Peptides against a protein of PDB entry 3OIQ. Designs and how they scored, part 51

Target 1, 212 residues: chain A of PDB entry 3OIQ
Amino acid sequence: KNRIFVSSSKDFEGYPSKAIVPVQFVALLTSIHLTETKCLLGFSNFERRGDQSQEDQYLIKLKFKDRGSERLARITISLLCQYFDIELPDLDSDSGASPTVILRDIHLERLCFSSCKALYVSKHGNYTLFLEDIKPLDLVSVISTISTKSTNSSKHSSSELISECDLNNSLVDIFNNLIEMNRDEKNRFKFVKLIHYDIELKKFVQDQQKVL

## One batch from the design tools (peptide; made by RFdiffusion4, then SolubleMPNN)

Design b1_p14_7_s3 (from b1_p14_7, 6 letters changed)
Fold by OpenDDE base, seed 4:
Order: sequence, then C-alpha cells, then structure tokens
Structure b1_p14_7_s3 (fold): chain B 212 residues (1-212), chain A 14 residues (1-14)
Amino acid sequence: as target 1 above (212 residues)
Amino acid sequence: FSLSYKSDISDWLN
C-alpha cells in the first residue's frame, strides 16, 4: 500500500472507520509523554482549529507493551532529546522506577521539525497513529529547503517517496502558522524566545513575513 | 538520525 502524505490532521476525519493506512507527515514536536505504561509523542503543524490547543494535532503512540519495546521507546526519546538539545532527566538511573518524562509546549523553546511515518489504525471510528519511523530535521536544513525553490523535479516515482512539493508546502505552512502566532499578542509563541534564535532564523522569518 | 519501528499492531487490532 502506498504511503499517504498528510498535510493536515483533519484529513483523518475523512478516513475509514476501520482501516490500516500508512501515513507520513512533517510537523513540530510539541510534547513528550513517557510514563510507566505509555509513550506518546505530540506533533503539530499549528493549523488553526478555533479555540482548541494547537499542540498535539498528531498524537503518535510508540509501542510500549514489553521490556524490549519500552527500551526502544526510551532510546527514541533520548535520541530525539539529544538531537534537539532537550534536557531530560537521566532515563538510565538504576533506581528501578522507570523515569517519567512529561514535556509540553516544546515549540515555545525549540523548533523541533520532524518527519514522521506512522500507521493510521482505526476501529469503530476511533483511530490511533503508531510510530513507524521518525527523522528529526535540522532547522538549518529546513530553512535551506524552503529557501531553495523546489527546482529538482526529480520524478523519483517510487511510491514511498514523499513529493518534495508536499514536504516543502508543509514546512512553509508550519512557518506561516508560526508567524501568525508570533504576530498574535495573545499567543505565547514568540520567535525571539526560542533558545536557538539566531541571525539566520531571524532573517528567514523576516523574509517570510514579507510574503504573508 | 532516523529510527524505524516495525509496529506489531496485532495486539491493537485484536
């Protein structure tokens, strides 16, 4: 089955009530929820959804059923946090209690762009997204990708490759949404409050603001 | 880096 690129989490509202659909999306990491019983990653593209919280539009479940899957989940969280410079308590602490990690609103401090492959699984109208693959994206690479006009129409027609256009459009949409949030005085998100706010990001945001 | 999961969803589908 071909993997479907998802530009909005609203797309799932039109999905079958009983289906298994491989999907892919690009979004910002917004939350991490690791407990003794579950591991969830929240992602968002910050699409406006009325007065609802814009975080966790994509709630991705990691397998957490046995010691092996739990370990894999913890490793995944550790690697993501290391990549994005997110401070975690030592997950390997020999104290037999599995460390609980609950992080929210990650996007307020760090833009953690991620390309996710997931399995949409629905039953009786409810669905769960199971993580199949995650690739953190470097912000500099994201900025460069958006700034480089998609000239490489390399038709790699392999059904598994996201259209470069879909990726770029999603990244642009995310930045546009962040710019709107930044302009809103009521919104907590501000680019200048990002820990990694630098001259490159500043310039990019300024240039994007001129197009909006 | 990339991390790939083989989601054994069998337990959720049952």
Scores: peptide ipSAE 0.130, ipTM 0.801, DockQ to the pose 0.715; fails the geometry check
Fold by OpenDDE base, seed 3:
Structure b1_p14_7_s3 (fold): chain B 212 residues (1-212), chain A 14 residues (1-14)
Amino acid sequence: as target 1 above (212 residues)
Amino acid sequence: FSLSYKSDISDWLN
């Protein structure tokens, strides 16, 4: 079965009550929840949902049932945090206690763009998204990708199942949503509060604000 | 299988 690209987490409201569907999406990492018994990653594209929280619109579960899957989950978290420069407590601490990591509102300090492959599994109208694959995206590369689509159709044959159009549209939508949040005085998100806020991001945001 | 409700993803993080 072909993997479905998901542009909105609202799409899952229309999904079958009993199904297994391979899906893919691009979103910002918003939360990490690692305990002794579970590992969850929260993602969002910050689509407006009325009175609902814009955080953790995609809740992704990592398999956490045995020593092997627990180790894989911890390695996944470590690699993501290393890539995005997120400080974690030492997960290998000799203290015999499984380290607990609970991070929320990651997007307030860092824009952690991620391309996720997941398995949508539903039963009786409820669903779970299981992580199959995650690719962190570099912010500079994201900005460059959005900016260049206006000029150069370089057919880089990325063997990825996502059309370059779907990826770019989702990235643009995320930035547009962030710009709207930044303009809202009630919203906690501000570009200038990002740890990695630089001249390139500033210029990009200013240019995008002129189009909106 | 802990399944989330389609409408309330936030309850899983609490």
Scores: peptide ipSAE 0.021, ipTM 0.603, DockQ to the pose 0.048
Fold by OpenDDE base, seed 2:
Structure b1_p14_7_s3 (fold): chain B 212 residues (1-212), chain A 14 residues (1-14)
Amino acid sequence: as target 1 above (212 residues)
Amino acid sequence: FSLSYKSDISDWLN
């Protein structure tokens, strides 16, 4: 079955009440919830949803059923945090308790772009997204990709037919949404408050603001 | 890097 690229989490409102659909999206990591019983990743493209929180628009579950899956989930969190330079609270090594990690509002400090593959699983009108694959994206690479209107259709193999256009459009949309948030005095998001805010990001944001 | 869970989820959902 072909994987569906999802540009908005609102797309799921039109999905079947009983289905299993492979999906893919690009979004910013907004939250990590690792407990003794579950692992959840929150993502957002910060599309406007009225008065609703723009965070955790994509709530992704990691398999957390056995020791093996729990270990894999923990490794996943560790690798993501290492990649994005996210400080994890010291996992109290001395408490024989499984380390609990609850991070929220990650986007306020770091832009953690991620390409996610997930399974949409619905039953009785409710759905869950299960993580199948995650690829963190480098911010410099994201900026470069948006800035270079490179029509370079790299012939990636036919089975991963996510249109390079869909990915690029979603990345642009995310930045546009962040720019709108940055302009809103009521919004906590500010580019200048990002830990990794540099001259390159500043210039990119300034250039994008001129187009909006 | 990428992390893939395809096998583990498919086995759980089937």
Scores: peptide ipSAE 0.120, ipTM 0.792, DockQ to the pose 0.465; fails the geometry check
Fold by OpenDDE base, seed 5:
Structure b1_p14_7_s3 (fold): chain B 212 residues (1-212), chain A 14 residues (1-14)
Amino acid sequence: as target 1 above (212 residues)
Amino acid sequence: FSLSYKSDISDWLN
C-alpha cells in the first residue's frame, strides 16, 4: 500500500470509519507522555483550528504491549530527547519503577521538527495513529531546505513516493503558523523564548516575516 | 505492528 503524505491532521476527518492507512507527516514535537502503560507523542503543525488547542494535532501511540515494545518505546523517547536536547528525568534510576515522563508545550522551548511515519487505524469512526518510523530533523537543515528550495524547482528523481515538495510545503506552513503565533500577543509561543534561538534562526524568521 | 525502529536508529546514528 502506498504511504500517504498528510499535510493536515484534518485529513483524518475524511478518512473511512474502518481503515488501515499508512501515512507520513512532518510536524513539531509538542508533547511526550510515557507512563507504565502507554507511550504517546504529540505533534502539531499548528494549523488553525478555531479556538481549539493547536497542540497534539497528531497524537501518535507507540506500541506498548510487551516488555520488548516498552523498551523500544523508552529508547525512542530517550533518543529523541537526546537529539533535541530535552532534559529527561533519569530513566536509569535503579528504582524498578518505570519512570513516568510527561512533557507538554515542548515547542515553547524547542522547535523539534520530526518526520513521522504512522499507521492510521480507524474503527467506528474513531482512529489511532501508531508510530512506524520517526526521524528527527535538524533545525539548521530545515531552515536550509526551506531557503534553498524556494529557488531550485529542479524536478529531481521519482524514487521516494513522498514528494519533496510536500515535505517542503509542510515545513513552510509550520513556520508560517509559528510566525502567526509569534505575532499574536495572546499566544505563549515566541521565537525569542526558544532556548536555541540564535542569529541564524532570527535571520530566517525575519526573512520569512517579510514574505508573509 | 512491525515498527521499523531499526531504520530509525540507524538514521539517528548516522
Scores: peptide ipSAE 0.063, ipTM 0.708, DockQ to the pose 0.087; fails the geometry check

Design b1_p14_7_s4 (from b1_p14_7, 5 letters changed)
Fold by OpenDDE base, seed 4:
Structure b1_p14_7_s4 (fold): chain B 212 residues (1-212), chain A 14 residues (1-14)
Amino acid sequence: as target 1 above (212 residues)
Amino acid sequence: FSLSYKSDISEELE
């Protein structure tokens, strides 16, 4: 089955009530919820959805059933957090208590762009997104990708390649949404409060604000 | 880099 690129989590409202659909999206990491029984990653494009929280629009489950798969989930989280410079408690501590990690509102401190592959699995109208692959995206690379109008439609016709256009459009939409949030005095998100706020990001945001 | 994590969904399909 071809992987479907998803630009909005609302797209899932139109999905079959009983299906398995491979999907892919790009979003910001907003939350991490690791417990003894589950691992969930929250992602958002910050699409406006009325008065609802804009975080966790994509809730991705890392399902584990044994110690081996649990360890793999922990390693995945550790490596992701290491990449984004997110401080975690030591997840490998041999103290027989599985560490609980609950991080929320990650986007208020760090822009953690991620390309996610997941399985949409629905039964009786409810769905779960199961992680297949996560690729952290470097912010400099994201900025460069948006700034370079990717005219190179390399039509690599392989059925698994996300159109470069879909990725770029989603990245632009995310930044536009963040700019709107930054302009809203009631919104907690501010670019200047990001730990990694630098001259490059500042310039990029200023340039994008002129187009909006 | 990419991190592959394949969830066992067998129980979710029953």
Scores: peptide ipSAE 0.517, ipTM 0.943, DockQ to the pose 0.898
Fold by OpenDDE base, seed 2:
Structure b1_p14_7_s4 (fold): chain B 212 residues (1-212), chain A 14 residues (1-14)
Amino acid sequence: as target 1 above (212 residues)
Amino acid sequence: FSLSYKSDISEELE
């Protein structure tokens, strides 16, 4: 089955009530919820949805059923957090209690761009997104990708024909949404409050603000 | 860098 690129989490409202659909999206990591029984990753494009929270628009489940799969979930979370320089409580604590990790509002401190592959699984009108693959994206690379109008569609013949255009458009949309949030006095998001706010990001945001 | 994680969805299909 071909993988579908998803630009909005609203697209799932039109999906079949009983289906398995491989999907891909790009979004910012907003939350991590690791418990004894499950791991959930929250992602958002910060699309305006009226009065609804713009956080956790994509809830991705890492399902585990045994100690081995639970360990794999923990390793996955640890590696993701190491990449984004997110401080986690010690997950290796010898206390036989599985560590509970609850992080929220990650985007207020760090822009954690991620390309996610997931399975949309629906039954009885409800759906769950199960993680298949996550690729963290470097912010410098994201800024470069948006800034380079490179029409170089290098047809990398990977059978997953996700258009580079769809990825780039989604990245632009995310930044535009963040700029709108930054302009809103009621919104908690501010670029200047990001831990990694530097001269490059500042310049990029200022240049993008002139186009909006 | 990518992280592959396959959830066992067998129980979700029944």
Scores: peptide ipSAE 0.519, ipTM 0.943, DockQ to the pose 0.896
Fold by OpenDDE base, seed 3:
Structure b1_p14_7_s4 (fold): chain B 212 residues (1-212), chain A 14 residues (1-14)
Amino acid sequence: as target 1 above (212 residues)
Amino acid sequence: FSLSYKSDISEELE
């Protein structure tokens, strides 16, 4: 089955009530919820949805079935957090208590751009997104990709890659939404409060604000 | 880099 690129989590409202659909999206990591039985990753593109929370628009589940899958989920979370410089409690502590991790509002401190592949699984009108693959994206590379209209049509014909156009459009939409949030006095998000706020990000935001 | 994680969804299909 062809993988569908998803630009909005509203697209799932039109999906079949009983289906398995491979999907792909780009979004910011907003939350991590690790328990003894499951891990949930929250993502958002911060699309305006009226009075609905702009956080956790994409809830991605990592299901545990055994100790091996639980360990793999913990390793996955540790590696993501290491890449984004997110502080986690030691998940490998020999104390037989499964560590519970609850992180929220990650986007208020760090822009954690991620390309996610997931399985949309619906039953009885409800759906769950199961993780298949996650690729963290470097912020400098994201800024560069948006700023340079990649004229390099490298014809990499592999049917499994996001089109460069879909990726770029999604990244631009996320930044535009963040700029709108930054302008809103009621919104908690401010670029200047990001731990990694630097001259490059400042300049990029200022230049992008002139187009909006 | 990318991280692959495949959940066993067999129970979700029953």
Scores: peptide ipSAE 0.516, ipTM 0.942, DockQ to the pose 0.874
Fold by OpenDDE base, seed 1:
Order: structure tokens, then sequence, then C-alpha cells
Structure b1_p14_7_s4 (fold): chain B 212 residues (1-212), chain A 14 residues (1-14)
């Protein structure tokens, strides 16, 4: 089955009440919820949804059923956090209590761009997104991709082609949404409060603000 | 790099 690129989490409102659909999206990591019984990753494009929280628009579940799969989930979270320089409590502590990790509002400190592959699984009108693959995206690479006008359509083989256009459009939309949030005095998000706010990001944001 | 994680969804299909 072809994987569907999803530009908005609202697209799921139109999905079948009983289906399995491979999907892909790009979004910012907003939350991590790791307990003894579940692992959830929250993502958002910060699309305006009225008065609703713009966080956790995509809730991705890492389902584990045994100690082996639980360990794999923990390793996955540790590697993601290591990539994004997110401090986690020591998950390998030999103390028989599995540490609980609850992180929220990650986007207020770090822009954690991620390309996610998931399975949309619906039953009885409710759905769950199950993780299949996550690719963290480097911010410098994201900025360079947006800044480079999409002229080099090098014809790589057409099978699971996320249109480079779909990825780029979604990345642009995320930045535009962040710029709007940054301009809103009531919004907690500010680029200057990001831990990794540098001259390159500053320049990029300033240049994008002139187009909006 | 990418991280692959396949959830067992067998119970979700029943």
Amino acid sequence: as target 1 above (212 residues)
Amino acid sequence: FSLSYKSDISEELE
C-alpha cells in the first residue's frame, strides 16, 4: 500500500472509522510520555486550531508488550533525546523501577524537526498512530532545504517518494506558524528563548519574516 | 539516521 503524506492532522478526521493506513508527516516534537505501560510522542505543525492547544496534534504510540519491546522503546527515546540534546533521567538505572519520563512543551526550548512514518489504525471511530520509523532532522539541514529553491528535481526512483515538495511545503508551513506564534505577545513561544538560537537561525527567521 | 520501531498491532485489529 502506498504511504500517504499528511500535511495536517485534521486529515485524520476524514479517514475511515475502520482502517489501517500507512502515513508519513513532518512535525516538531512537543512531548514525550514514557511510563511503565506506554510510550507516547507528541508532535505538532502548530496549525491554528481555534482555542485548542497547538501541541500534540500528532500523538504517536510506541506499543510494547514485553520487556524486550519496552527496552527497545526506551532505547529509541534515548537516541532521539541524545540527537536533540534533550536531557533525560538515567533510563538504565539498575533500580528495578522503570523511570517515568514526562516532558512537555519541548518546542519552547528546542526545535526538534522529525520525519515520522506511522500506521493509522482506526476502530469504532477512534484512531491510534503507531510508530514505524522516525528520522530526526538537523535544523541546519532544514534551513538549507527551505532556502534552496526546489530546482534540483533529481529523478530518484519514484516508489516511496515523499514529494520533496510536500516535505518542503510542510517545513515552510511550520516555520510560518512559529513566526506567527513569535509575533503574538500572548504566545509562550519565542525564537530568542530557544537554547540553540544562533546567528544562522536568527538570519533565517528575519528573512522569512519579510516574506510574511 | 532513522530509528525504526514496529509496534505489534495484532491486538488492535481484533
Scores: peptide ipSAE 0.518, ipTM 0.943, DockQ to the pose 0.906

Design b1_p14_8_s1 (from b1_p14_8, 8 letters changed)
Fold by OpenDDE base, seed 4:
Structure b1_p14_8_s1 (fold): chain B 212 residues (1-212), chain A 14 residues (1-14)
Amino acid sequence: as target 1 above (212 residues)
Amino acid sequence: MPVNENLKELKEIL
């Protein structure tokens, strides 16, 4: 079954009421919820959805049913947090208590771009997203990708490759949404409050702001 | 509208 690229979490409103669909999207990591029994990752493209929180538009579940799946979830969280320089408590502490991690609003401090593969599973009209794979994206690589592809429509031919255009369009849409949030005085998001705010990101944002 | 069932699980954590 071909994997479907998803540009908006609203696309799931049109999905079958009973299906299993492999999907992929790119989004910012917004939340991590790790408890004794559950592991959830929140992602967002910050698409405007009226008065609803723009966070957790893609709420993804990690399998957490046995010691093997729990260990895989903990390793996944640890590796993501190491990659994005997110401080976590030691998840491997021999103290018999599984550490609870509740992180929210991650995008206010760090732009954690992530390419996610998930399984859409619906029953009776409601759905669950299960994580299949996650690739953290380097911000410099994201900026370079957007900056270079504004000039090159290379049509690469049909087979299982998510259109390099779909990924780029979604990355541009995320930045445009963040620019709008940054311009809104009521929005908590500000680029200058990012821990990793540098000259490159500053220049990129200033150049994108001229196109909007 | 179809709802993400993980939202129920999230509300049980919060």
Scores: peptide ipSAE 0.607, ipTM 0.948, DockQ to the pose 0.912
Fold by OpenDDE base, seed 5:
Structure b1_p14_8_s1 (fold): chain B 212 residues (1-212), chain A 14 residues (1-14)
Amino acid sequence: as target 1 above (212 residues)
Amino acid sequence: MPVNENLKELKEIL
């Protein structure tokens, strides 16, 4: 079964009321909710959705039904947070109580680009997204990828592999949305408030701002 | 409109 690349979480509004669809998207990690019984990851591309919060546009569930799935969820969260330099409470504390992690608005401090594979599962119109795979993306690699591809608008490769074009277009769209948020005085997002805001990111944002 | 059911689960955590 071919995996569908999703450029917008609005695409799910057109999906079948009873389906199982393997999907892939790229987005920023916006939230982590880990409890004793649930694990949810929020992602966003910050698409304009009227007056709705632009956070958690892709609310993804990790399986959390047995000790094996719980352990896999915790390891997944730990590895993501280690990769993005997100401080977590020690999840392995000898206290026998698994710590509750509630992180929100992660994008205000860190741009956590993530390539996600998920299952869209619907039964009665409503749907659930289940995480299948996650690949964290390095910001320098994202910047370099966007900067190098502005010159190759020509090859119809009819390969059923998620087009490297779809990924790049979505990464550009995310940055464009972040630039708009940064320009809005009412928006809490500001590039200069990112912990990892450096000369490279500054230059990239300044160059992208000239194209918009 | 189709709703992400995980929003219900999120509201139960908050």
Scores: peptide ipSAE 0.605, ipTM 0.948, DockQ to the pose 0.906
Fold by OpenDDE base, seed 1:
Structure b1_p14_8_s1 (fold): chain B 212 residues (1-212), chain A 14 residues (1-14)
Amino acid sequence: as target 1 above (212 residues)
Amino acid sequence: MPVNENLKELKEIL
């Protein structure tokens, strides 16, 4: 079954009330909720949704049913946080209590670009997203990909085509939304408050702001 | 409109 690229979390409003659909999207990591019994990841493209929170537009569940799936979820969270330089409490405390991790508004401190594969599962008009795969994206690589105008469609291997165009368009849309949030005095998001705000990101944002 | 059921699970954590 072909995996569907999703550009907006609103696309799920048109999805079947009883389906299993493999999907993929690119978004910023906004939240991590790890408890004794649950593991949830929040992602957003910061698409304008009226008065609704722009956070957690893609709320994804990790399987957390047994010790094996729990361990896999914890390892996944640890690896993501290591990649994005997110400080976690020691998950390996020998003290028998699995640490609870509640992180929100991650995008206010770090731009954690992520390419996600998920399973959309609906039964009764409502749906659940399950994580299948996650690839963290390097910010320098994201900036370079947007800055290199799409002129090298080197056709290599048509199995699971994320259109390079769909990926690039979604990355541009995220940056445009962040630029709008940065211009809004009422919005908490500011590029200059990012821990990793450097000269390269500054220049890129300044160049994108001239096109908007 | 279809709702993400993970929002219910999130509300139980908060």
Scores: peptide ipSAE 0.606, ipTM 0.948, DockQ to the pose 0.884
Fold by OpenDDE base, seed 3:
Structure b1_p14_8_s1 (fold): chain B 212 residues (1-212), chain A 14 residues (1-14)
Amino acid sequence: as target 1 above (212 residues)
Amino acid sequence: MPVNENLKELKEIL
C-alpha cells in the first residue's frame, strides 16, 4: 500500500471508519508524555482550527506493552531529546521507578521539526495513530530548503518529486502559521523567545513576513 | 467527526 502524505490533521476526518492506512507528515514536536504504561508524542503544524487547541493536532502513540517496546519507546524519546537539546531526567535510573516525563508547549522554546511515518488505525469511526518511524529535521536545513526552492526547476523522477514538494509545502505552511501566531498579541508563541533564536532565523522570518 | 482516541489516553495522564 502506498504511504499517504498528510498536509492537515483534518484529512483524518474524511478517512474510513474501519481502516489501516500508512501515513506520513511533517510537523513540530509540541509534547512528550511518558508514564509507566503509556508513551505519547504530540505534533502540530499550527493550522487554524477555530476554538480547537493548535497543539497536539497529531497525537501519536508509541507501543508500550512489554519490556522490548518500552525500551524502544524510551530510546526513541532519548534520541529525539538529544537531537533537539531537550533536557530529560535520566531514563535509566537504577531506582526501579520508571521516570515520568511530561513536556508540553515544546514549540514555545524550540522548533523541533520532525518527519513522521505513522499507522492510522480506525475500528468504530474513531482512530489511533501509531508511530512507525521518525526523522528529526535540522532547522538550518529546513530554512535552506525553503529558501532555495524559489530558483531550481530540475526535472527528476515523478514519484520522488511529489514527496519532496509535499514536504516543502508543509514546511512553508508551518512557518506561515508561526508568523501569524507571532503577530497575534494573544498567542504565547514568539520567535524572539526561542532558545535557539539567532541571526539566520531572524533574517529568514523577516524575509518570509514580506511575502505574507 | 472521527476523534483521535489517543486524546482519551492523554486526558487520563493529566
Scores: peptide ipSAE 0.607, ipTM 0.948, DockQ to the pose 0.904

Design b1_p14_8_s2 (from b1_p14_8, 8 letters changed)
Fold by OpenDDE base, seed 4:
Structure b1_p14_8_s2 (fold): chain B 212 residues (1-212), chain A 14 residues (1-14)
Amino acid sequence: as target 1 above (212 residues)
Amino acid sequence: MPKNENLDELKEIL
């Protein structure tokens, strides 16, 4: 079964009321909720959705049913946070209390670009997204990818690769949405408040702002 | 509209 690239979480409104669909998207990590019984990751492309919060547009569940799945969830969270330089409490503390992690609005401090593979699972019209795979994306690599591909769409048509164009378009859309949020005085998001705000990101944002 | 059921699970955490 081919994996479907998803550019908007609104696409799920058109999905079958009873299906299992493998999907992939790219988005920013916005939240982490790890409790004793649940593990959820929030992602967003910051698509405008009226007065609703632009965070957690892709709310994904990690399997958390047994010690093996719980361990895999904790390892996944630890590795993501290590990659994005997100401070976590020690998840492996020998104190028999499972550490609770509640992080929100991650995008206000760090741009955590992530390529996610998930299962869309619907029953009776409602759906759940289950994480299958996650690849953190390096911001420098994202910037370079957007900057270099504005000039060369060479169509390599092979019917099993998610179009390299779809990934790039979604990355551009995310930056455009962040630029709009940065321009809005009411929006908490500001590029200059990012912990990793450097001269490269500054230049890239300034160059993208001229195209919008 | 189809709802992401993980939103209900999130509300139980908060």
Scores: peptide ipSAE 0.565, ipTM 0.939, DockQ to the pose 0.913
Fold by OpenDDE base, seed 5:
Structure b1_p14_8_s2 (fold): chain B 212 residues (1-212), chain A 14 residues (1-14)
Amino acid sequence: as target 1 above (212 residues)
Amino acid sequence: MPKNENLDELKEIL
């Protein structure tokens, strides 16, 4: 089955009421909810949704049904948090209670770009997204990718691989949405409040702001 | 409109 690239979480509104569709998207990690019984990851492209929260546009479930899936979920969270330099409470504490992790608004402190593979599963119009794979993306690599591809509008390569164009367009759209949020005085998001706000990100944002 | 069922699961965590 071909994996569908999803540019918008609104695409799921048009999906079949009873389907299983492998999807892929790129988004910012916005939330982590790890309990004793559930693991949810929130992602967003910060697409305009009227008065609705722009957070958790892609709310994805990790399988949490048995000790093996629970362990895989915990390891996935630990590795993501290590990659993004997100402080977690020690998940391995000798207290036989698995720590509850509730992190929200992650994008206010860190831009955690992630390429996600998920399974869309619907039964009665409503759907669940299940995580299949996640690749954290390095911010410097994201910036370099956007900056270098502004010049290569040329080559039809018909390969059933998620077009490198779709990924880049979505990364540009995310930055454009973040720039709009940064310009809005009512929005809590500000680039200068990011823990990793450096000269490179500053320059990139300033250059993107001139194109918008 | 189709809803993400994980939203209901999220409300149970809060």
Scores: peptide ipSAE 0.563, ipTM 0.939, DockQ to the pose 0.886
Fold by OpenDDE base, seed 3:
Structure b1_p14_8_s2 (fold): chain B 212 residues (1-212), chain A 14 residues (1-14)
Amino acid sequence: as target 1 above (212 residues)
Amino acid sequence: MPKNENLDELKEIL
């Protein structure tokens, strides 16, 4: 079965009431919820949804049903947090208590761009998203990718190009949504409050703001 | 509208 690229978490409103659909999206990591029994990751593209929260638009479950899946979930969380410089309590505490991790609003401090592969699983009209794979994206690489595609229409091979165009369009849409949030005085998101706010990100945001 | 069931699981954590 072909993997479907998802540009909006609204796409799931049109999905079958009983299906298993492999999906892929790119979004910002917004939350981490690790308990003794559950592991959830929240992601968002910050699309305007009326009065609905713009956070956790893609709420993804990690399998957490046996010691092997629990260990894989903890390793996944540890590696993501190491990649994004997110401080976690030590998940390997010899104290026999599984550490609870509740992180929210991650996007207010760090832009954690992530390419996710998931399974959409519906049984009775409602659905669950299960994580299959996650690739963290480097912010400098994201900025460079958006900046360079304005100039090179070079025709090469029609099947890999669709996935790259969809990825780049979604990355542009995320930045446009963040720029709108930054302009809104009521929105908590501000680029200047990001821990990693540098001259490169500042320049990129200033240049994108001239196009919007 | 189809709902993400993980939202109910999230509410149980909070």
Scores: peptide ipSAE 0.564, ipTM 0.939, DockQ to the pose 0.911
Fold by OpenDDE base, seed 1:
Structure b1_p14_8_s2 (fold): chain B 212 residues (1-212), chain A 14 residues (1-14)
Amino acid sequence: as target 1 above (212 residues)
Amino acid sequence: MPKNENLDELKEIL
């Protein structure tokens, strides 16, 4: 089944009122909401949407219906947090209640680039995104991928891959949006406030800022 | 405009 690459969460405004569409996108992880009954992940490319929040532009649900799906959701969250060095709050669960995690504004401390596969499901105009797969992307690998102007169209395997161009364009757009946010004095996002802000990221941002 | 229904689920958490 052809999976559609999505460059903007606005694309869903044009999607059918009754459909099931496999989609994929690249975005930054912005939020994690894990309760007793729900598991949601927020992602954004920080595309400007007027006065609307730039956070959670891709709000994705994990299946959370039974003990097996709950366990899978909790493992998924734990693995993502381990990969991105996100400290989960020590859930002093002396009460035997399942731990509640509410993390927001993750992008203010860490750039958590993620390649997501989701299922778009609509019934009555409104839609739900369900997580199918998530691949965390290493920031050094993202920087290298953008910096290496793709001259290697190695034509290997016509099977369900994001075009290397679509991935690179989306990663560039995210960085451009972050550069604009960093230049805005009213915006809370600043590259120098990232916990992982190093010489490599600094140099990359400085070089991208000269093109904008 | 079509809305993401997960936004309503998010508002119930907050």
Scores: peptide ipSAE 0.564, ipTM 0.939, DockQ to the pose 0.904

